# Peptides against a protein of PDB entry 7Q4I: the designs that were tried, part 1

Scores and structures below are computed, not measured.

Target 1, 281 residues: chain A of PDB entry 7Q4I
Amino acid sequence: HENSTIAERLYSEVRVLCWIMTNPSNHQKKARHVKRTWGKRCNKLIFMSSAKDDELDAVALPVGEGRNNLWGKTKEAYKYIYEHHINDADWFLKADDDTYTIVENMRYMLYPYSPETPVYFGCKFKPYVKQGYMSGGAGYVLSREAVRRFVVEALPNPKLCKSDNSGAEDVEIGKCLQNVNVLAGDSRDSNGRGRFFPFVPEHHLIPSHTDKKFWYWQYIFYKTDEGLDCCSDNAISFHYVSPNQMYVLDYLIYHLRPYGIINTPDALPNKLAVGELMPEI
Unless a header shows other numbers, all headers, positions and changes below count from the first letter of the chain.
Peptide ipSAE was made for these designs. It is ipSAE averaged over its two directions, with the distance scale d0 held at 1.0 Angstrom where the peptide's residues are scored. Compare it between designs on one protein only; published cut-offs may not apply.
A fold fails the geometry check if it doesn't show the stated peptide or something in it is severely misdrawn.

## One batch from the design tools (peptide; made by RFdiffusion4, then SolubleMPNN)

Design b1_p8_1_s1 (from b1_p8_1, 5 letters changed)
Fold by OpenDDE base, seed 4:
Order: structure tokens, then C-alpha cells, then sequence
Structure b1_p8_1_s1 (fold): chain B 281 residues (1-281), chain A 8 residues (1-8)
């Protein structure tokens, strides 16, 4: 018998709205597979698109499609969330339609934090933004206060947040969030291992998959290595996960069990005060 | 190549 008591507690105490960046051409090809796998473990799941799809729960945002519109779509997505859904969750995850997320591990990471703390988490990159920014592909999660500051304080002010819809989505939101004092949190585990990954597990786990000149090693904010020590046992996300790989991951994580091995969860950490962060490792 | 993906 599976004991989900702690996961059920965290599902109620750490409410997550997941919004998925998608487009009409990917509703059936990608987004529906998110809905059928990891997205079902969100407290709320919304697909942000340019076309409505009632079967998918996709929203038509007033933005065009293509990579050059991703920043525009992110701004409109968070405006939509703030207007319609700000009270439906405590935390607001952005993911792509080819991101896989272990939502329980995200709830575990978020548990000590107040949703009134202006913080966000993800795979932190160091360029362009002094405090760093979170990789768009790995997915990133904003506190309720971070969403409020982004939508109410940053977006209306062209000095704080880029009015144009062009630019790297993750960099631009990172600049906006820094300008309203939303903190770029540390998502690493107690061993200093990452939880949000901008690639598939294979690419992080297999040493020498990339050379030392690969951009990722220059972008990563915290030192990380390839191999088994790359990744937290409580990893949260992977990117470039194909629709088929989503079902494989869903099976491997939630169904496949080595007979006779029982994992005992670690004790929950103490809750932090509003505005308090975990110590950096 | 699989890693020629932009820092996106």
C-alpha cells in the first residue's frame, strides 16, 4: 500500500497553479500529454495559448505565436493569473509543454517559504541579471507575492519592466522581478544539488555529454557537475521531455517500484518567516 | 546537436 499522507498534506498546504506555455499547434501534440501526466498533480492547471481549447483548459491570450512573442505571452499569462486565479494557489509555476515536473518535490522545496515572501525559484542563471534569473525551459515558480509585484508594480512601469513583447522571456521576467525586489531563490537541496533542470535527465546524469565550452557551464549560477551528483533525489523539473518520455517518467517515478525497497521521507523543515530565505549553500 | 539549444 502506498502512503501518500505527507504528499496530501503538502498538496493542501502548498497549493500550486501550473501554467503551461503552449500554442494551438501543440495542444494535441504536447500539451495534452502534460495534462495526462504531471499536470494532473497541480492544484490548478492552465494552458496559456493564443487559442481557446475547452478540452485542454487552454486560454487564448491576446498575443501572437512564435519565440519572439514568448515574453508577451508570459506577461499576459501572469496578468490573466492575477486577475482570475491569484487566490487559487500559493505558488505559480511556469512550465513549457515539453517540461516535466515532479510537483511533490516542488511542494517540498516550497514548504518552508511563505507565499507572501517575494521570491521565485528555478534553474538560476547568472548572465544579464545581477541576482540571476531562472531558466525558462526548466520552469520557474513565483510566490503569490512575486506574482502580485510582477503584475501590479513591474508590468505597468516601462522603467521596471520591458513593455515590448520581444526578448528572452526568462531574462526579461528576471529583470522585472529584480526591479521589484523579488528575490531569486536557491532551489538546490541540502547537498547543494540542483532541482530544476533545463535538459532531460540523461544530459545531466551522463558525464562528458557536453564540453566545458558549452554555454550552460557559463550560465549556471551555482557550481554544478555532471553525473549522479548532478541532481537532487528530490529533483523538480526537466526540459526537452518528449510526449513519450513524459509517460515513461510518469511510470518510472510513480509506478515502477523496486520490490523490498521502502523510501522514508525526510522530516519537513521549519517554516520561515515572511521575507526569510533558506541559507545559501 | 541536442545541446545546440539556445539558452532558453
Amino acid sequence: as target 1 above (281 residues)
Amino acid sequence: KAYDKDPY
Scores: peptide ipSAE 0.062, ipTM 0.799, DockQ to the pose 0.570
Fold by OpenDDE base, seed 3:
Structure b1_p8_1_s1 (fold): chain B 281 residues (1-281), chain A 8 residues (1-8)
Amino acid sequence: as target 1 above (281 residues)
Amino acid sequence: KAYDKDPY
């Protein structure tokens, strides 16, 4: 029998609202597979779309479709969350409809932090934003205070946050959050290994003969290695995960076990005060 | 491939 007592405790103490970036053409193709896999482990799951879908629990945001509207959709999604759901969770995850997330590993990372700390986590990139910004595809998680600052302080001020709906979604939210003193946290584990990944596991785990000129190596904020040491044992997310691969990952992570090997979880860290961060590695 | 995609 499985002992989930610690995971159940973290489910109660580290409440996560997951919102999924989707569109009407992907409700059946992608989004429903998020709902049937990792999304069921969120405390609340909402699909942010341009059309309502009661079977999916999709919200129709007042935005157009297409890549040029992703920033507009992100702004409206967080406005909707702030108005209707700000007290339903402590942490607010953005993910794509092809992002896979291990929510228990995210709760473990977030456990020491106060949701009143203005912080957000993800795969940190270094360009365009001085403190860095979090990759949109890997998914990123805001504290409740970060959402409040984004919606109440940043969005109403065109000097702090871009009023237009154009631009790179992840860069634009990163600029807005920096301008309201929301900290770009370090999501790495105690060994300095990443937890949020902008690609599928295979692309991180298998040393690629990719040229060191590949954009990713220039964009990553923290130096990382390829191969087995690329990724935390408590990895949180992967991007470009097909619907079929979501079910494979769900099976491998939650069902498949090597007989006779029992994993004992590490002790929970001490909780931090409001405004405190874990030491950088 | 996922690596062939832009950061955006």
Scores: peptide ipSAE 0.062, ipTM 0.806, DockQ to the pose 0.626
Fold by OpenDDE base, seed 2:
Structure b1_p8_1_s1 (fold): chain B 281 residues (1-281), chain A 8 residues (1-8)
Amino acid sequence: as target 1 above (281 residues)
Amino acid sequence: KAYDKDPY
């Protein structure tokens, strides 16, 4: 027997729309496995593509395919969300079709924040954007107000937001959001451990003799360590998760239990006022 | 390896 009462409360109080970046070649190979695993725990799940797929619930955005069109697809995805779905959720997660997300842990992190606070969360990187930007692969979540500011204030203004569809999508949205005073939040837990991860769990958990010159250590906004202390007990996302690994993670997180160990959840924090952030750690 | 990928 499992008690999900707090998770059910958070499902109702912290509504999340998840949109998945995909393409027609990945509908069956990757995106379908998101829908069958972690995506079913979103309040709403939409696949953003260049072709419609009624089995997947994929939207055909007016964009081309390829890496150079990811920024164009991100802009059109958020325009589509704002036009059709802005009231369907409080928070709006972008993820890739090889991102795995523990949506309950994201709801826990987001619970104290108002969706009217102009904020977004993810794996924060320090280059290119003064406040930082969130890694595209780790997934990033915008408040409803952040989506409004992005679509209504940033996108129509070429001085605030890049009009071209080229560029790194995560960097470009990070620039746009900064230019409309959407805050790059701190997603770390109370122990300073990260929650959004741009790699698979193995790469974060296993201390490797990674050269300190590895780009990740230069890009990460907050100091992080490898090993068991790398990752929050309430970690939210991992990237480069294969379709098979999604089912493994679903089993390990939601089904596999060590007999005789019962986890008691921490108390929910107090809700913050509109515009208020959690104290920096 | 996935770890050798660029940040994009």
Scores: peptide ipSAE 0.062, ipTM 0.805, DockQ to the pose 0.680
Fold by OpenDDE base, seed 5:
Structure b1_p8_1_s1 (fold): chain B 281 residues (1-281), chain A 8 residues (1-8)
Amino acid sequence: as target 1 above (281 residues)
Amino acid sequence: KAYDKDPY
């Protein structure tokens, strides 16, 4: 028998709305596999598209198709969330239709933080934005206050937030959030291990997949290692996960168990005050 | 491969 009492508590106390970046050509190919796997563990799941799909729960945003419209889609997605769903959750996760997320591990990371703290988390990159920005592919999570500041304070002001729909969506939201004093949090665990990953587990776990000149090593905000120490035991996300690999990960994480090994969860940390952050490691 | 994604 499995004891999920702590996970059930966190599901109630750390409410997560997950929005998935998708398009009509990917509704059946990718997005439905998110819905059938990790997306079912969100408190609310919404697919942000250019076409409505009632089977998927996809929303038609007023945006064009293609990579050049990702920033436009991100702006309209958060406007839609703010208008319809801002009170349905405490935290608001962006993920791609090929991102896999362990939502319980995200709730554990977020538990001490107030949703009224202007903060967001993800895989932090150092270029273009002074405080850093979160990788779009790894997924990033905004507090309720961060969403409010983005939609109400940043988006209406062309001096604070890019008005056109061009550019890298993750860089552009990172600039906007910095300009309204939303903090780029540290998502690492107490051992300094990352939780949000812009690639599949294999690429982080196996050393020497890339040389030291690979762009990722120049972009990563915090020093990180390859191999077993790359990744937290409470890792949250991986990117470029195929639809078939989502079902494999669901089996490995939630069904496959080594007989005779019982993991006792660590005690929950104390809750932080509004505006308080965990110390950087 | 996943590593073929350019961040630019």
Scores: peptide ipSAE 0.054, ipTM 0.799, DockQ to the pose 0.701

Design b1_p8_1_s2 (from b1_p8_1, 6 letters changed)
Fold by OpenDDE base, seed 5:
Structure b1_p8_1_s2 (fold): chain B 281 residues (1-281), chain A 8 residues (1-8)
Amino acid sequence: as target 1 above (281 residues)
Amino acid sequence: PSFEKNPY
């Protein structure tokens, strides 16, 4: 028997719309497995594609396919969300069809923040954008106000937001959001450990998996370590997760229990005012 | 793939 009372409260109070970046060739191969695992824990789940799929709940956006169209797809996805779903949630998560997300841990991180605060969270990178930008693969979450500013203030203005569909989608949205004063939040826990990860757990947990010249160490905004201290006990996301690994993670996180060990959750923090952020660590 | 290490 589990006591999910706090998780159920957060499901109601911290509503999350998850949109999944996918394409028609991945509907059956990848996206379906998101829907059957972690995606079922979102308040709303939508797959953003170039073709409609009623079994998947995939939307056909007016975009081409390929990596060079990801920025175009991101712009159209948020336009679609703003038009149809802006009041269906408080927070709006972008993830890839090979991202795994522990949605309860994301709700815990987001709980103190107002959805009317112009803020977004993810794995923060330092290049190209002064305040940083969030890694596309790790997934990133916008407040309702951040989505409004992006769609209404940034997208219509070519001086604030790139009008063409080329470029790295995560960098381009990061530039647009900075230009409308959406803040790049700190997603680290109270111990300074990260929550959003651009690789699988194995890559972060195993020391010396990469050398110090590996691009990730040059891109990370906050200093982080390898090994067990790499990752929060309340980690939110991992990237490059295969369809089979999604089911393994679902089993390990939600079913497998060490007998005789009971984790008591920490008390919820106080809610912040609109525009207020948690202190950086 | 699980080992793609591309920042772009």
Scores: peptide ipSAE 0.056, ipTM 0.796, DockQ to the pose 0.510
Fold by OpenDDE base, seed 2:
Structure b1_p8_1_s2 (fold): chain B 281 residues (1-281), chain A 8 residues (1-8)
Amino acid sequence: as target 1 above (281 residues)
Amino acid sequence: PSFEKNPY
């Protein structure tokens, strides 16, 4: 028997709309496996594509396919969310069709924050954007107010937000959000461990003789270590997760239990006022 | 490997 009472409370109090970046060629190969695994734990799940798929619940956005259109797709996805779904959730997660997310851990991180606070979270990178930006592959989550500011204040203004559909989508949204005073939050736990990861668990957990010149170490906003201390016990996301690995992670996280070990959840923190952030650690 | 991929 498992007690999910606190997770059920957070499901109701911290509503998350997840939108998945996909394309028609990946509907069956990747996106369907998101829907069958972690995506079922979102309050709402939408697949953003260039073609409609009624089995997947995919939306056809008015964008072309290809890497050069990811920024265009992100803009149209958030416009669609704002027009049709802004009241369906408190928080709005972007993920790729090869991102795995532990939604309960995201709700725990988000619990103290007001959805009216202009903030977003993810794996923070330091280049190109002064406050940093969130890695696209690790997934990033906007508050309702952040979505409002992005769609209503940033997107209509070419001085605040890039009008062209070209560029790195995560960098471009990061620039737009900074320009409308949406804060790039700290997603680390109380021990300073990360929660959003731009690679699979293996690449973070296994100490490799990675060259210190590896781009990731130059891009991370906060200093992090490899090995067991790399990752929060309440980690939220991993990227480059294959369809098969999604089912493995679902089994390991939600089904596999070491007999005789009982996890007691930490107490929920106090709720913050609108505009208030958790103190930096 | 995915770990060698550029963030772009």
Scores: peptide ipSAE 0.055, ipTM 0.796, DockQ to the pose 0.710
Fold by OpenDDE base, seed 4:
Structure b1_p8_1_s2 (fold): chain B 281 residues (1-281), chain A 8 residues (1-8)
Amino acid sequence: as target 1 above (281 residues)
Amino acid sequence: PSFEKNPY
């Protein structure tokens, strides 16, 4: 028998709305597999598309498709969330239809934070935004207050937030969020290990997979290493996860067990005050 | 590979 008591508590206390960036051509190919795997562990799951799909729970946003429209889709997605779903959760995760997320680990990371704290988390990148920005592919999670500030304060002001739908989605939201004093949080664990990953586990776990000239090493905000110490034991997300790999990860994480090994969860940290962050490591 | 692609 699994003891899920703490996970169930966190499911109730740290409510997460997951919105999935997708398109009509990927509803069946990718998004459906998110819904059948990790997406079922969100408190609410919404697929943000250009076409409605009632079987998927996909929303037709008033945006075009393609990479050049990702920023437009992100803006409309958060507007939609704010209008219809701002009270349905405490935290609002953006993920791609090829992102895999361990939602329980995200709830654990978020537990000490108030959803009224203007903060967001993800894989922090250094370029373009002074405080950093969160990698779009790794997924990023906004507090309820961060969503409010983004939609109500940033989006209506072209001086604070890019009105055009072009540009790098994650960079542009990062600029907007910085301009409304939403803090780019530190998602690392107590050992300084990352939790949000812009690649599959294999690419982070295998040393020397890339050279030091690889763009990622210039983009990472915090120092990270390759190999077994690359990744938190409480890792939250991986990107470029194929539909088949989603089922493999779901099996490995939630079903496959080494007989005779019992994992005990760490104690929950103390809750922070509104506006307080965990100290950077 | 996707790993070698720029984030955009």
Scores: peptide ipSAE 0.052, ipTM 0.789, DockQ to the pose 0.778; fails the geometry check
Fold by OpenDDE base, seed 3:
Formats: sequence, C-alpha cells, structure tokens
Structure b1_p8_1_s2 (fold): chain B 281 residues (1-281), chain A 8 residues (1-8)
Amino acid sequence: as target 1 above (281 residues)
Amino acid sequence: PSFEKNPY
C-alpha cells in the first residue's frame, strides 16, 4: 500500500461537490476557467446555469437570468443536487464563476465535522439573520444534512423559506437554514483568522484606507484585521477573481515554491460527534 | 475587482 499523501486521504474522506453559479454568457468567459483551475480539485463539479453545456458540464435549471433570479437559481440548484447527487459528496460548496477556492484547505477545515451535523460555513455576516449568514460571493459550504434540511424541510414551507425568487440569495438561504436549525459555523482558523473572503487577496492583505464606515466592517460577523494577519495560512476562498487571476493563483499556490523551505502539515484534529462543533475562538 | 462593491 503506497502511503497516500494527506491531501489524497482528505480527498477520499472529505468529499466535496462544488456547484458554480453561472449563466450562458459566462460559460466561455468565466466558468471554463474555474473548470480549468480550482474546480478540478472538487470530487464533483457542476455548473448551474439556464442553458445546458456539455463541454462545461452545465445544467439548465428552470430559472430566468439576471440578479433578481439568483435566489431562484440557488433553490433549484440545491433541489437538483438533492435529487441527483446527495450521495456523491459529504459537503456541498456554492461558489460564483469568479470565486477561487483552495479545496484542500476547505477539506482540512471540514475534516473534524460530521456531514450528518446540520452546519454550513463561509464568510459570516451579521445583518438580517440572528445567527448570521454566509456571503454569497465568498462561497459557502453545506453539510449533507444541511442540504437535506434545506430541500426537504425549508423549501416546501413558505413560513420557513421565501417562495418567490426575489431577494439576496445569501440572505434568503441564511434565513431558511436558520429556520430549520442549520448552524452558521465558525470558519476561522485556530488563530482566529478568516478563511472565506468576499474580495480578492490584495484587498484583504493591503491595509486599505477604507473608511470604518465601509459596509464590510459593518457586515462582518467576527472582528477581523487588515494586513498580513487578515487571512489564514489555510485560506479557502476569494471573490472577484478574474479568469487570468485564477491561473496566477493556481500557479502561486500549487506550483511556485521557495527553494529550501519544506512545508510540513499540521496534525489532523480529532473528529467531532454528530451535532458537535469546534469551540468558538 | 473593486473593494467598493456592495454585497448586493
């Protein structure tokens, strides 16, 4: 038995289905670049669209296009996943076609959690939802049980989940998930640093002269700093990543190495019981 | 990419 790398072990033990929010106008412009970069590291990759594309592996959902239909598309995407793919993975990531994700870092974060725990992770925002909700752009990941509760318990009940297709998709799914007792997890690392980011690395790493009134500082659930300590060494996602930047990030993360520096991975934590969460930091 | 973008 060849000693599999820790990454190969986690690929088998922490199975991730990634679904990408896209549209027909972005199949060639954006979505194909996700497929050619970080999307290859998902156990299953599906593009959720309004038109089928066999080259992309895009699904035509019964929804219209435009920003006002994003919530409708999210509902139909998770219905499709539940019907066809609920057993193909343990965790179910939503990302945009301009989100970049380090899937190995996500598997590391998710490793201790049971997929039977009703939990989801992402960049947690504090407004509108009591427990918080996860930023749509940064991407968010549901456990298998969270998907089941969303599709089977929340979506059929207009009192628990918005029946129309209008509204901010991330807020609306956050309300639905809260109403079926899916927990908004803490995605921060052991040092309290964030892992899911709603902007490009540059905007988080470089202290911006952003006014303290900037919406992000009012929305972020956990207090965060700018600069080098902004971001986990095991960061998971960034948003507004151009197609060209996806290839740059892919090179920097997976190919570029400083000569003479050996990176040794930390030991895996103990697995949690069903319903158990890591302590908040 | 713009840091001025809003969540909606």
Scores: peptide ipSAE 0.055, ipTM 0.797, DockQ to the pose 0.669

Design b1_p8_1_s3 (from b1_p8_1, 6 letters changed)
Fold by OpenDDE base, seed 5:
Structure b1_p8_1_s3 (fold): chain B 281 residues (1-281), chain A 8 residues (1-8)
Amino acid sequence: as target 1 above (281 residues)
Amino acid sequence: SPADKDPY
């Protein structure tokens, strides 16, 4: 029998609203597979689209479709969350319809932080934003206070946040968040291993999978190695995960067990004060 | 391929 007592405690104490970036053409092809796998482990799951879908729980945002509208969709998604759902969770995860997330590992990372701390987490990139920004594909999670600052302080001010809908959504939200003093947190584990990944596990785990000139190595904020040391044992997300791979990952993570190996979880860290961060590693 | 993935 599995003992989920700590995971159940964290589900109650670290409430996560997951919003999924999608479009009407992907409701059946991708988004429904998120809903049928890892999305079930969110406290609240919402699909942000341009068309309503009651079977999916998709919201029709007042935006066009296409890559050039992703920033517009992100702004409207967080406005919608702030208006309707800001008290339904403590943390607000953006993910794509091909992102896979181990929500329990995210709750473990977030547990010590106050949701009133203006902070967000993800795979941190170094270009364009002084403190860094979080990769859109890996998914990123905002505290409740970060969402408030983004919607109330940043979005209404064209000097703080881009008013048009063009640009890379992850870079643009990163600029806006920096301008309202939302901190780009460190999501690495105690061994300095990453938790949010902009690619599938294979691309991070296999050494020499990419050339050293690959853009990722120029973009990562923290120096990271390939191989088993690439990734935390408590990794949170992977990107470019196909619908079939989501079901495989669900089986491997939640069902497949090596007989006779008992995983004893580490003790929960002490909770931080409002505005306090974990020491950088 | 991984090389074809845009960071944006």
Scores: peptide ipSAE 0.039, ipTM 0.762, DockQ to the pose 0.509
Fold by OpenDDE base, seed 4:
Structure b1_p8_1_s3 (fold): chain B 281 residues (1-281), chain A 8 residues (1-8)
Amino acid sequence: as target 1 above (281 residues)
Amino acid sequence: SPADKDPY
């Protein structure tokens, strides 16, 4: 028997809309597997594409395909969300069609924060943006107020937000959000361990998987280590997760249990006031 | 390869 009472409470109190960055060529190959795995645990799941797919629940955004259009797609995705779905959730996750997300762990991280706080979370990188920006691949989550500020205040102003569709989408949204005073939050747990990961678990868990010159070590905003101490027990996301690995992760996280071991959840933290953040670790 | 991990 499983007791999901706390998870059910958080599902109600911390509503998450997940939008998935995809394209028509990946609807069946990747996006469908998100829908069949972790995406089913979102309060709302939308696939943002250039073509409509009624089986997938994909939206055709008025954008081209390819890496050079990701920023354009991100802008149109958030415009679409703001117009049609801003009240359907409290938090708005961007993920790729090869990102895996443990939505319950994200709700746990978000629980103390007000959706009216202008904040967003993810894997924070230090270049290009003074406060940092969140890695696109790891996925990032905006509060409702952050979405409002992005769409209403930033996007219409070329001085605040890049009007063209070129550039790295995660850097460009990071610049826009900073310019409207949306805070780049700290997503680390109480032990200082990360929750959003731009790679698969193996790449973070195995010591010396990459050399010290690997770009990631220069980009990461907070100091992090490799090995078991790399990652929170309440980790939220991993990137470059194949469709097959999504099903493996679903099995390992939600089904496979060592007999006789029961984990008890920590107590929920106190809720923060509007505009208040947890102390950085 | 690690090179396939574009920082973007």
Scores: peptide ipSAE 0.041, ipTM 0.770, DockQ to the pose 0.462
Fold by OpenDDE base, seed 2:
Structure b1_p8_1_s3 (fold): chain B 281 residues (1-281), chain A 8 residues (1-8)
Amino acid sequence: as target 1 above (281 residues)
Amino acid sequence: SPADKDPY
């Protein structure tokens, strides 16, 4: 028997709308596997596409397909969320159709923060944006106030937010959010370990003979190590997760248990005031 | 390869 009482409390107190970036060619290949795995643990799950799919619950946004339209799709997705769903959640996660997310760990990280605090979290990268920006593939989560500022204050102003649909979506939203004073939060745990990951677990856990010249080491905002210390015990996301790997991760995280090992959760931190952040580590 | 991983 599992005691999920704290997880159930956080499900109610830290409401998360997850929107999944997808396209019509991936509805059956990828997106449905998100819906059947980690996406079921969101308070609300929406697939943002260019075509409607009633089986998937996909929304047809007025955008084209292809990498050059991802920024356009992100803008339209958040406009759609603001118009139809801004009160359905406290936090708004963007993920890809090959991102895997442990939603309970995200709720734990978000618990102390007010959704009226203009903040967002993810895997923070240092280039292009002074405060940093969050990796698109690792997924990033906006507070309700961050969504409001993005849609109402940033998007209508070409000086604050790029009006065309070109560019890297994660960089462009990062610029827009900075321009409306949405803070790029620190998602690391109390040991300084990351929670959002732009690659599969294997690539972070296994010290690879990856050349230290690999772009990732130049892009990370916070210093990180390889191996078991790479990742929080409360890690939130991984990217490039295949449909089959999503089911494997679901099994390993939620079903497979070592007999005789009982983990007790840490106490929840005190709630922060509106505008207050956790101390940087 | 590591080079195949898009930073975005």
Scores: peptide ipSAE 0.042, ipTM 0.769, DockQ to the pose 0.464
Fold by OpenDDE base, seed 3:
Structure b1_p8_1_s3 (fold): chain B 281 residues (1-281), chain A 8 residues (1-8)
Amino acid sequence: as target 1 above (281 residues)
Amino acid sequence: SPADKDPY
């Protein structure tokens, strides 16, 4: 017996459209495995590519392929979402085709926020953008109002948003969002533990896995430690997850249970007013 | 991103 009543409620009240950054060479190799694992728990799942794939439900965006076109693809993806899907969800997640996401944990984090609040969440980095920006690989989620501001207010204005398709995708969207007063939210749990991760669980969970000089420690916006205290019990995402690891994570999170341990969820927080944020920790 | 890279 499994009681999913709260998860089902959040599925209805906190609607998430997930768009996956992919390319035609990865449709079968990576993107298909997202669709068969965590992507099935999104309210809407769309693969953003340069070629259409009816089996995958992939959209052909008017962009070239390659690392230099990721920013162009992100702009076109959000334009496509705004034109076709802005009312299909309350929140709009970008993920890579090697990002794994626990969508229920994301809904729990998002539950108190209004989708009309101009906010977005992810793994916050401190360089280049004053308020910070969200790591592209860890995935980031925009409110409906954040998408509206990005597409309607930022993208048409070269002074607010980079018009060319070059640059680091996550930094460029972070600049654009800041310029239209979309807030870079705090994704940490009530214990100050992170929820969005730019690496696999092993790289965060193992103490001293990286040197103190590793760039990540200079980039992370909030101070964090390695080890078991690195990561929320309600962690949302991990990056560089292989297709095989996605199935392992699906098994470990949704099927494998320690016999005799009963997990009771915490009470849902009160909903915030439009424009209100949770207190920073 | 310059920050979206493997630690290796």
Scores: peptide ipSAE 0.045, ipTM 0.784, DockQ to the pose 0.281

